# Peptides against a protein of PDB entry 8YVU: the designs that were tried, part 66

Target 1, 39 residues: chain A of PDB entry 8YVU
Amino acid sequence: PQLCYILDAILFLYGIVLTLLYCRLKIQVRKAAITSYEK
Target 2, 160 residues: chain B of PDB entry 8YVU
Amino acid sequence: TWLTVLKKEQEFLGVTQILTAMICLCFGTVVCSVLDISHIEGDIFSSFKAGYPFWGAIFFSISGMLSIISERRNATYLVRGSLGANTASSIAGGTGITILIINLKKSLAYIHIHSCQKFFETKCFMASFSTEIVVMMLFLTILGLGSAVSLTICGAGEEL

## One batch from the design tools (peptide; made by RFdiffusion4, then SolubleMPNN)

Design b2_p14_2_s1 (from b2_p14_2, 13 letters changed)
Fold by OpenDDE base, seed 4:
Formats: structure tokens, sequence, C-alpha cells
Structure b2_p14_2_s1 (fold): chain B 39 residues (1-39), chain C 160 residues (1-160), chain D 39 residues (1-39), chain A 14 residues (1-14)
């Protein structure tokens, strides 16, 4: 049971990191789209 | 800039693969140090007996390192090498997943056969612990396979 | 213990989905960059 | 390895 909780913590951290990266990438895509629209 | 972003992602995937490999090695080492697998009867630790945590971790580590090196040097030959290594790592990961699934099935079957209602029984505790470790390793292996496949696709795209 | 395993499964699925979405987003960014370079 | 991870994280954040 303790190992399961450790795994949960790792997966949770991984999910948070991926979410942050995804958000950053999405923001970059939006900025690129705005720049392309202004051209 | 785009190539730089792609390279950063490849490096991240490579690092993730290396970390996954290291975690697998750590778990394998811990399991081997804490549990005397040789004295455990049955096929509960078949994946460990097969040495999967070790060779799988090695393959993932090599694949990740090659991916990082390939990304840093930006050489065509390194891209091909990384592609080959990532492909090999992907195959190894798939094999590892298969082994882990088989081990998981055996562990679950063992738990079912022995009707493990008492957690404190040595056999039931070991089976439960094995199942937990196998599940963790399975997740890590799937993550490693995902990273290896992603790196392979990226490398193949660069070669075209 | 069963709840912990369920949480692991959910977090794992979430991680896979996020990885796929991230890959798709990356591919979209690549296509956008190629299109911008051809202009 | 930790330094590499940290460097990569910084690169990803930049």
Amino acid sequence: as target 1 above (39 residues)
Amino acid sequence: as target 2 above (160 residues)
Amino acid sequence: as target 1 above (39 residues)
Amino acid sequence: LLQLVFDLLLLLLS
C-alpha cells in the first residue's frame, strides 16, 4: 500500500509537469497563430 | 527555432527515458536486496527472475543517452543511430511489457488460488508486494516505450 | 489498496492522454512552422 | 543526471 502511494505521487507529479508543458506549448502555438494572422 | 524546440523535446524524452531506466534499476535493486527472489516459490517474480528490470533499464538508458547525444550534435549519422537505438528500445519495451503482463497475471492467479484474505501471511504479503512492484514496473515500461516511440518518430521525421 | 490502484490507473491514463495531446500539438506546431517558412 | 534533468527542464522552460 505504501508503494502504491509513492507511485501515485510520482504519477501526480508527472501529470502536473506534463500539464504545465502542454500549457506552455499551447501558449506558443497561440502566439504563432497570432503572428501569422498579423502577416 | 522549431528544430530547437523539437530538439528540446527529444532531449526531454531522452532524459525521461533515462530516468525511467534509472527508476527501474533502483526498483530492481531494491527488490533484489530486500527480497530473496531465489527462495520465493512460484512464478510471482518471473519478470525479476528474467532480469527485466536490469536489461530493460539498460536498453532504455542507452536509447535515452543516444537520443540526447544525437540531438546535441545534430549530425545525420547520429540521427540514424538514435533511430536505431530508439527502435531497439521500443522493441525491448514491448517485450518487457509482455513479460510484466504475464507476471502480473501469474501474480493475480497466485493471489486468487491462495485466497489471500490474510494480508499478514508471508505468501500473500509477497504476492501483494510483487503485484505492486510489477504494476509500477509496467507503468514505467509503458512510459519508457512511449518516449522511445516518440523519439523514433522524431528521428524518422528528421531523416525524411 | 484497491483505491490506490484505481488512482494509479486514472493517473496513468491521464499521462498517456496528455502525452498524445502534446505530440499532436507538437505536430501542429511543426506544420505551422513549415507553412511559415515556405512564405 | 540531476544536473542534466535540471538543464533540460530549464531549456524546456525557456
Scores: peptide ipSAE 0.490, ipTM 0.814, DockQ to the pose 0.033; fails the geometry check
Fold by OpenDDE base, seed 5:
Structure b2_p14_2_s1 (fold): chain B 39 residues (1-39), chain C 160 residues (1-160), chain D 39 residues (1-39), chain A 14 residues (1-14)
Amino acid sequence: as target 1 above (39 residues)
Amino acid sequence: as target 2 above (160 residues)
Amino acid sequence: as target 1 above (39 residues)
Amino acid sequence: LLQLVFDLLLLLLS
């Protein structure tokens, strides 16, 4: 049971980190697309 | 293109808030239907006694709905309303997290004091169940708060 | 204990989906960077 | 609401 809660915490943290990274990458893709459009 | 993406993000966040709220309401309803919280000794269900699943879900739902409507209609009054609702939802989420943390601490303390080796005992089972539900609600509340804060920042950026 | 396992399953699924999306975005960023370099 | 979530997920996957 304790291992389950620890796993939940790790997975939750991983989900948050991945969400933030996804947002950053999405912004980078948008910036790259804008730069490509201006050229 | 940029506006379209922002619109999609706001709608997604709004839907996420509504979904989180609905899940919280469902859990709250299930707990209330299965357990008589009023007869349980201690403050294991303090978050439920405070009505957090209900008012928290309402705030998140309203915030999400207003955000979606505001983005779809692109009206100034709706943008302001959405910003206000998201701010209120963020405050409510923060309060909910605080209540849930307090409840979690009480539940853990209860489990520790009673040395619950036998989960088949009614008191230990209730404490364990409460802890599990509170943890789930805490995760959902954090997700809801994150979405509400994101929507608030987006709304504030549109007003500036 | 059952609720913990359900939460683990949901978080795990969410993590997998986010990882796949992150990989896709990373590939898109790389493609955009290559295209920008060739111009 | 569920349909909207599915549409958004599909849109994010595209």
Scores: peptide ipSAE 0.468, ipTM 0.796, DockQ to the pose 0.034
Fold by OpenDDE base, seed 3:
Structure b2_p14_2_s1 (fold): chain B 39 residues (1-39), chain C 160 residues (1-160), chain D 39 residues (1-39), chain A 14 residues (1-14)
Amino acid sequence: as target 1 above (39 residues)
Amino acid sequence: as target 2 above (160 residues)
Amino acid sequence: as target 1 above (39 residues)
Amino acid sequence: LLQLVFDLLLLLLS
């Protein structure tokens, strides 16, 4: 039972970090697409 | 194009906030339907007794709906309204987190005091169930608060 | 205890989906960078 | 892809 709660906390933190990284990466892709369109 | 991207992100965050609110409301209604919280002794369901799943879900739903409407209509008045609603939802979320943490501490203390070695005892089962529900609600509230804060920052950026 | 395991399953699935999306997005960024370098 | 995710979320909310 305690391991389950610890796992929940780790997975939750991992989810938040991945979401932030995904957003940053998505912004980079969009910037690259805009730069490619302007060329 | 960047403004369009921000608008799409705002709409996505608004939908996420509404979804979180609906899940919280569903959990609240299920708990109220299955358990007679008013007859449960102790403060293990203090968050439910305070009605947090209900008013919290309402605040998040209103904030999310206003954010979506503001994005769709692209009106300055709606942007300000959405910013106000998101700010109110952020405050409500913070209050909810505080209540949930207090409830969690009380539930854990109850489990510790009663030395709940026998899980099948009604009191220990209820305390464990309360703890699990409170943890789930805490995660949902954190997600809702994150979306509300993000929407607030986006709205504030549009006003500048 | 059962709710904890359900939450773990949901968070785990979410983490896997986000990881796959992140990998796909990373590949797109790399392809965009290569295309920009060739121009 | 973001629109698809948004549409899926809307479908889940409906």
Scores: peptide ipSAE 0.481, ipTM 0.795, DockQ to the pose 0.045
Fold by OpenDDE base, seed 2:
Structure b2_p14_2_s1 (fold): chain B 39 residues (1-39), chain C 160 residues (1-160), chain D 39 residues (1-39), chain A 14 residues (1-14)
Amino acid sequence: as target 1 above (39 residues)
Amino acid sequence: as target 2 above (160 residues)
Amino acid sequence: as target 1 above (39 residues)
Amino acid sequence: LLQLVFDLLLLLLS
């Protein structure tokens, strides 16, 4: 059971990091799209 | 800037792969240090007996390192090498998953045969512990495979 | 204890989905960058 | 390896 909780913690952290990266990437895509539209 | 972000992502995947490999090695070493697998009756630790934590970790580590080096140097030959290593790591990951599934089945069968309702019995405890470790390794292997596949796709895209 | 394993499964699935979405988004960013460069 | 991880982390934060 302790190992399960450790795994949960790792997976949770991984999920948070991925979510942040995804958000940043999405913002970048939007900025790129705006720049492309202005040209 | 976009290329920099993409490189960062690939490096992150490479680091994740290396980390996965290191965790697998750590689990392998811990299990080997705490338990004498060779003296344990049954095939509960078949994945460990097969040496999966070791060779799998090596493959993932090599793949991750090559991916990172490839991104840093941005050389065509390194990209190809990384692609090859990632492919090999993906194959290794698939094999590892198969081994782990077999081990999990054996562990589950062992638990069923011994009617391990109470985990305080030594044999039942060992079987349960093995099952937990195998599940963790399975998750890590799947994560490693995912990272390797992702890196392979990214590398293939760069070559095109 | 069973809840822990269920949580692991959910987090694992979430991680996979996020990884796939991240990859797709990355591809979109690349396509946008190429289009911007051609203009 | 630690330096690489640190560099990657900094790169991700920038």
Scores: peptide ipSAE 0.481, ipTM 0.812, DockQ to the pose 0.032

Design b2_p14_2_s2 (from b2_p14_2, 13 letters changed)
Fold by OpenDDE base, seed 4:
Structure b2_p14_2_s2 (fold): chain B 39 residues (1-39), chain C 160 residues (1-160), chain D 39 residues (1-39), chain A 14 residues (1-14)
Amino acid sequence: as target 1 above (39 residues)
Amino acid sequence: as target 2 above (160 residues)
Amino acid sequence: as target 1 above (39 residues)
Amino acid sequence: LLLLSLDLLLELLK
């Protein structure tokens, strides 16, 4: 049971980090696409 | 193209927000149906007593719906409306998180005070269950807040 | 305790989905960068 | 949700 709560915390943190990374990556893709279009 | 991508993100975030709201509402209703919170002594269910699952779910649902509608109609006035709704939902989410944290602290304090070594005791079971539900609600609230903030940023970017 | 396991399952699924999306997005960024370099 | 994510991916590829 205690391990379950720890796992929840780890998975939650992982989810947040992945969401942030996904957002950053998406912004990068957009910037790259804009730069490619301007060339 | 950039605006179109942002719009799709807004729609996705809006759907996520609605889903989060629905889950929160479902959990709230289930807890209210299974547990007679009114008869539970203590502040273990303070977030439920405050009606957070209900109003929080409503705010997130409205924000999500407005975001989807704004994206679908592609109207400037809807973008502003969505921005306003998302901002309001973000504030509501922040308030909800605060309430949930307070509830968690109270629940944790209750568990510590009663030295809940015996899980099968009714009070300890209720405290544990409350803590679990509050943690789930906190998670959902954080997700909802994240979506609302993201939508707000996207909406603000469209207005500039 | 049972609710914790349910939450773990949901978080795990969410993490997998996000990871897949991140990988796909990363591939897109790489493709966009290559295309930008060739121009 | 997966379809939305895929559509988002496709639009990002455009």
Scores: peptide ipSAE 0.505, ipTM 0.811, DockQ to the pose 0.024
Fold by OpenDDE base, seed 2:
Structure b2_p14_2_s2 (fold): chain B 39 residues (1-39), chain C 160 residues (1-160), chain D 39 residues (1-39), chain A 14 residues (1-14)
Amino acid sequence: as target 1 above (39 residues)
Amino acid sequence: as target 2 above (160 residues)
Amino acid sequence: as target 1 above (39 residues)
Amino acid sequence: LLLLSLDLLLELLK
């Protein structure tokens, strides 16, 4: 049972990091699309 | 800039793979140190007896290291080597998953046969502990496989 | 204890989905960058 | 930060 909670914590942290990276990447895609539209 | 971001992501995947391998090794070492698997009756620790935590961790570590080296040196021969290592790691991961599933089935069967209603019985405790460790290793193996596949796709894209 | 295992499964699935989405987004960024360069 | 983490990991592996 304790191992399960540790795994949950690791997976949760991993999920948060991935979400942040995804958001950053999405913002970059939007910026690139805007720049391409202005040209 | 985009290539730099992609490169950073590949490095991150490589690091994740190495970390997964290290965790698998740590679990294997801890289990071997705490439990003398050779003296445990039954096939509850069949995955450990097969040495999966060791060879699996080695394959993932090699794959991760090669990926990192390939990314750092940016040499064509290293890219091919990394692709090969990632492919081998993916195969190893698939084999590991299969072994872990078999072990999980055996562990569940053991728990069912012994009617482990009382968690405090030594045999039932060991079986439950084994099941938990196997599940953790299964998750780690799937994560490692995902990273290896991702790195393989990235490497294939660079060759192309 | 059972809730912990369920949480592990959900977090694991979430991690896989996020990884796939991240890969797709990365591919889109690459395609957008190539299109902007041709342009 | 990732480079630092990678360097730390590589150092731990040495």
Scores: peptide ipSAE 0.500, ipTM 0.817, DockQ to the pose 0.041
Fold by OpenDDE base, seed 3:
Structure b2_p14_2_s2 (fold): chain B 39 residues (1-39), chain C 160 residues (1-160), chain D 39 residues (1-39), chain A 14 residues (1-14)
Amino acid sequence: as target 1 above (39 residues)
Amino acid sequence: as target 2 above (160 residues)
Amino acid sequence: as target 1 above (39 residues)
Amino acid sequence: LLLLSLDLLLELLK
């Protein structure tokens, strides 16, 4: 049971980090699309 | 740039907030239907006794709905209303987290006092179950607060 | 204890979905970068 | 894709 809670904490942290990275990557894709449209 | 990104994700955050609110409401309803909290001795279910799943879910739901409506309707008055609702939801979420932390401490203290070596004892089972539910509610509340704060920042950026 | 395992399953599924989306987005960024370099 | 994910989420909420 204690291992389950530790796993939850790790997975939660991983989810937050992945969400932030996904947002950053999405911004990069949008910037690249805008730059390609202006060319 | 960050404000522009948050604005584009405002509807998604609002939907996420509504979903979180609905899950909290469902958990509250299930706990109330399965367990008669009023007959449970102790402060293990203090968050439920305070009605947090109900009013918290309502606040988050209203905030999320207003945020979605504000994004769909490009009206200045709706933006202000959404900002107000998101601010209120953020305060409610913070209060909810505080209540849940207090409940968690009481539940942990209860488990320690009763030396719950026998998991199948009714009191120990209820304390462990309460702790698990409180932890789940805490995670959901943190997610809801995160969405509400993000929406508040978006709304504040639109007012500037 | 059972609820902890359910939460772990949900978080794990969420992590997998986010990882797949991140990979797809990363591929899109790479394709956009290659296309911009060829122009 | 975000709009599709949002639509899917909205559909799941219904």
Scores: peptide ipSAE 0.494, ipTM 0.802, DockQ to the pose 0.043
Fold by OpenDDE base, seed 1:
Structure b2_p14_2_s2 (fold): chain B 39 residues (1-39), chain C 160 residues (1-160), chain D 39 residues (1-39), chain A 14 residues (1-14)
Amino acid sequence: as target 1 above (39 residues)
Amino acid sequence: as target 2 above (160 residues)
Amino acid sequence: as target 1 above (39 residues)
Amino acid sequence: LLLLSLDLLLELLK
């Protein structure tokens, strides 16, 4: 049971980090698309 | 530029494989040191008895190392070697997952048969502990397999 | 304890999916950058 | 962050 909670914490943290990275990357893609459209 | 970025991704995947392998080895070593698996009744630790943490970790470690070396040296022979190692690691990972799933099923069945209401009973504790470890190893193995497959695809793409 | 394991499975799946999405998005960003450079 | 983590891991492995 304790190991399960530790794993949950790690996975949760990983999920948050990935979500943030994904959001940043998505914003970059959008910016690139906008820049391409303005050309 | 694209090649450089792909190389960086390959390195990351390689490092991930090595890390996964190391964690698996650590778990295997800890379990072997703390528990005498040979005297455990039933097949609760079948994955450990099969030596999966050891050989699986070795395969993943080799795959990861070869991937990193291949990226660093940028030699054609190393790329091929890495591809081969990644393929082997992927197969090993798949086999490991299968073994772990079987072990998990056995562990769960054991828990059900003994109607483990008291966690502090030796048999129930061992079964629960085994289940937890097996689940963790399963997750790690899936991660390792994912990395190995990714590296294999990247390597195959470079050879084309 | 059972709920913990279920959570682990969900978080793990989420992590895999996010990783794949991140990789795809990263590839798209790179493709967009290359296309922009060729213009 | 992944690149940074990778760099850190690579540095630890050196």
Scores: peptide ipSAE 0.497, ipTM 0.812, DockQ to the pose 0.040

Design b2_p14_2_s3 (from b2_p14_2, 12 letters changed)
Fold by OpenDDE base, seed 1:
Structure b2_p14_2_s3 (fold): chain B 39 residues (1-39), chain C 160 residues (1-160), chain D 39 residues (1-39), chain A 14 residues (1-14)
Amino acid sequence: as target 1 above (39 residues)
Amino acid sequence: as target 2 above (160 residues)
Amino acid sequence: as target 1 above (39 residues)
Amino acid sequence: LLLLSFQLLLLLLS
């Protein structure tokens, strides 16, 4: 039971970090697409 | 540049496989050191009795090492060898997942049958501990299989 | 405890999906960068 | 790749 809560905390933190990285990467893709459209 | 990026990804996947294998081996050794699995009644530790943490860890470690060596030496024969090892590791990973799922089902069934409200009881504690370890090993095995399959696809793409 | 295991499964699945999406997005960024370099 | 490596490492540690 204690291991489950520890795993939940780690997986939750991992999910938050991945979400932030995904959002940053998505913004980069959008910026690249806008730059290619202006050319 | 694309080939260089793919090679770096292959090396990383190989390192991930080795790390996963080492973690599985560590869990296996810890469980074997703390618990006498042979004297435990039931199939709660069927994955450990089958020796999966050991042979699975060996297969993933060999696959990861061969992938790293193949990438570093840039030799065609090593690429083919790595592809073969990754394929074998993928098969081993799939077998391991199957064994772990079966073990997990048995452990969960045991917990439900005995209505384990008191976790401090020896049988309920062992079943809960087994379930936790099996879940951890299942997650690691899925990661190892994913890396092995990815390396296999990359290796097959390089041969075409 | 049962809710903890269910949460672990959901978070694990979410982590896998996010990893796959991140990989796909990274490939898109690389393709966009190559296309911009060829122009 | 470094970000993916870090994410995979975090996933393995989780």
Scores: peptide ipSAE 0.511, ipTM 0.804, DockQ to the pose 0.067
Fold by OpenDDE base, seed 5:
Structure b2_p14_2_s3 (fold): chain B 39 residues (1-39), chain C 160 residues (1-160), chain D 39 residues (1-39), chain A 14 residues (1-14)
Amino acid sequence: as target 1 above (39 residues)
Amino acid sequence: as target 2 above (160 residues)
Amino acid sequence: as target 1 above (39 residues)
Amino acid sequence: LLLLSFQLLLLLLS
C-alpha cells in the first residue's frame, strides 16, 4: 500500500516533467514552422 | 510572436486553473453526497469542514477566468486585476496546501493508532478513503498553485 | 488502497500517451530541421 | 493548446 503512494508520486512527477518538455518541444516546432514560412 | 506565445501560455494556465477548480468541486461534492461529514470524527475531514474545496475552487476559477479575459482584452486594468486575482489564488492555494497537509498528518496518525490490519473495519476504511481524497486534493491544489504562480510571474513581467 | 491503484493505472497510461506524443513531436522537429537544412 | 489542455485534464483526472 505504501509503495502505491510512492509510485503515484513518481508517476505524477514524471507527468509534470513530460508535460513541460512537451510544451517546450511544441514551441520549438512552431518556431521552426514560422521560420520556414518566412524563408 | 513572443506575445502570442505568452498569450497561449497564459490561456493554457488559466484553463488549467479552471479545470483544477472544477475537479476539486466535483470531488468535494461527491464526498459531501456520499459521506455525512458531520457524523464522522471531525479531524479526518478537517479540510472539508473548512470548506477548502469550495472556496479554493472559486478562487482558482476566478483567477483563471480573469487571466483569460485579461489576455484577450489588452486593457491595463484587466492585467492588474488578473495579477491581483492570481496573487490571491496563490495565497489561497498555499493556505489550502497547509490545511491539506495537516489533515493528511491527522489521517495518517489515525490509521497508525488504530493499527488498521483489517481494512474492512468501517473506521479504517473511512480513514483510508479520507487520506486518498486528501492526497488527490493536495495534488490538485499544488497544480493550481503552480499555475497561479506562473500566471502571476508572467503578469508581473508584463508590467515591468 | 483501491483508489491508489486506479490512480497509478491512469497516471501510467497518461505517461505512456505523453511519451508517444513527445516522440512524435521530436520526430517532427527533426524532420523540420532536416527540411530547413536542405533549403 | 487543446492537446496540452487535454493532457493537463488527464493529469488532473489521474
Scores: peptide ipSAE 0.513, ipTM 0.806, DockQ to the pose 0.074; fails the geometry check
Fold by OpenDDE base, seed 2:
Structure b2_p14_2_s3 (fold): chain B 39 residues (1-39), chain C 160 residues (1-160), chain D 39 residues (1-39), chain A 14 residues (1-14)
Amino acid sequence: as target 1 above (39 residues)
Amino acid sequence: as target 2 above (160 residues)
Amino acid sequence: as target 1 above (39 residues)
Amino acid sequence: LLLLSFQLLLLLLS
C-alpha cells in the first residue's frame, strides 16, 4: 500500500510535467504555423 | 531529417529497453535477496520462480544493446540483427505479460482466500508486496514491449 | 487500497496517452519547421 | 530530445 501511494505521487508528477510540456509544444506549433502563413 | 529523427528515436528506445531490463534485474535481485522465494509456500511468486525478471531482463538488454550498436555502426547486418533481437524481445515481453497476469491472479486469489483484512499478518503482507511488485513489473514489461515493437517497426522500415 | 491501484492504472494510462500526444505534436512541430524553411 | 526522453523514462521508472 505504501508503494502504491508513492507510485501514485510519481505518476501524478509525471502527468503534470508532461501536460506542461505538451502545452508548451502546442504553443510552439501555433507560432510556427502563424509564421508560415505570414510568409 | 526523418532518418535522423528515427535514429534518435531508436537510440531512445534502445536506452529505454536497457533501462527497463536493468530495473527488472534490480527488482529480481532485491526480491531474491530479501525473500527466499524457494521457501515461500504457495504460488504468490510464480513469476519469480519462473525466472521472468532474469530472462526477460536479458532479452530486453540484448535487444537494446543491439539496437544501439546497429544505429551507431549503420551496417545492414546489424540492422537485421537488431530486428531479430527486437522481435525476440517482443515475444519475450508478451510471454512475460502472460506470466505476470497469471501471477497477479494467483496473488489476488491468495488475498481473497485468506481474507487479508489485517495487513500486518505476515502472509497477507507478503501477498500484498508480491502483488505490488508484479504490477510494477507488468508496467515495465508493457513499456519494454512497446519499445521493442517500435524498434521492430523502425528496423523493418529501414530494410524496406 | 483498491482506490490506490485504480488511480495507478488511470495515471499510467494518462501517461501513455500524453506521451503519444507529445510525440505526435513534436512531429507536427518538425513538419511545420521544415515547411517554414522551404519557404 | 534524448535527454528529455531519458528524463521522461526516468520519470516513468521513478
Scores: peptide ipSAE 0.505, ipTM 0.798, DockQ to the pose 0.069; fails the geometry check
Fold by OpenDDE base, seed 3:
Structure b2_p14_2_s3 (fold): chain B 39 residues (1-39), chain C 160 residues (1-160), chain D 39 residues (1-39), chain A 14 residues (1-14)
Amino acid sequence: as target 1 above (39 residues)
Amino acid sequence: as target 2 above (160 residues)
Amino acid sequence: as target 1 above (39 residues)
Amino acid sequence: LLLLSFQLLLLLLS
């Protein structure tokens, strides 16, 4: 049971980090799309 | 820049707040239907006895709905109403977190005092179940409070 | 304790889905970068 | 971004 809570914390942290990285990547894709549209 | 980002996410934050409220209401309903909290001895379910899942869900739902309406309708009076509702929801969320923390402490103390080595004992099972539900509700309340605070900041930024 | 395991399963599934979406987005960024370099 | 934030929120809720 204690291992389950530790796993939850690790998975939660991983999810937050992945979401931040995904958001950054999505912003990059949008910027690239805008730049390609202006050309 | 941060205010602009928050403005674009107002509708999402409002929907998130409503969803959080609905989940809290569902948990409250399930706990009330499965467990007769009134017959449970001790303060393990103090948050449920206080009716937090019910009134908390109502406050978050109202705040979320008002935020969505305020975003959809470009009216100054709706912005003020949404700001007021979000502020009230933020206060309610803070109170809810406090109640949940107190409940969590009581549940942990109960588990420690009874030396719950046998999880199949009814009292230990109820204490562990209560702790898990309270933790889940705490996370939901934190998310709801985060959305309400974000919406409040957005609303305050629009009035400036 | 059973709820913890259910939570772990959901978080794990969420992490997998986010990882797949991140990979897809990363591929899109790479494709956009290649297209911009060819122009 | 909203979908990602929603997924993050779902992850936080899960």
Scores: peptide ipSAE 0.512, ipTM 0.799, DockQ to the pose 0.065; fails the geometry check

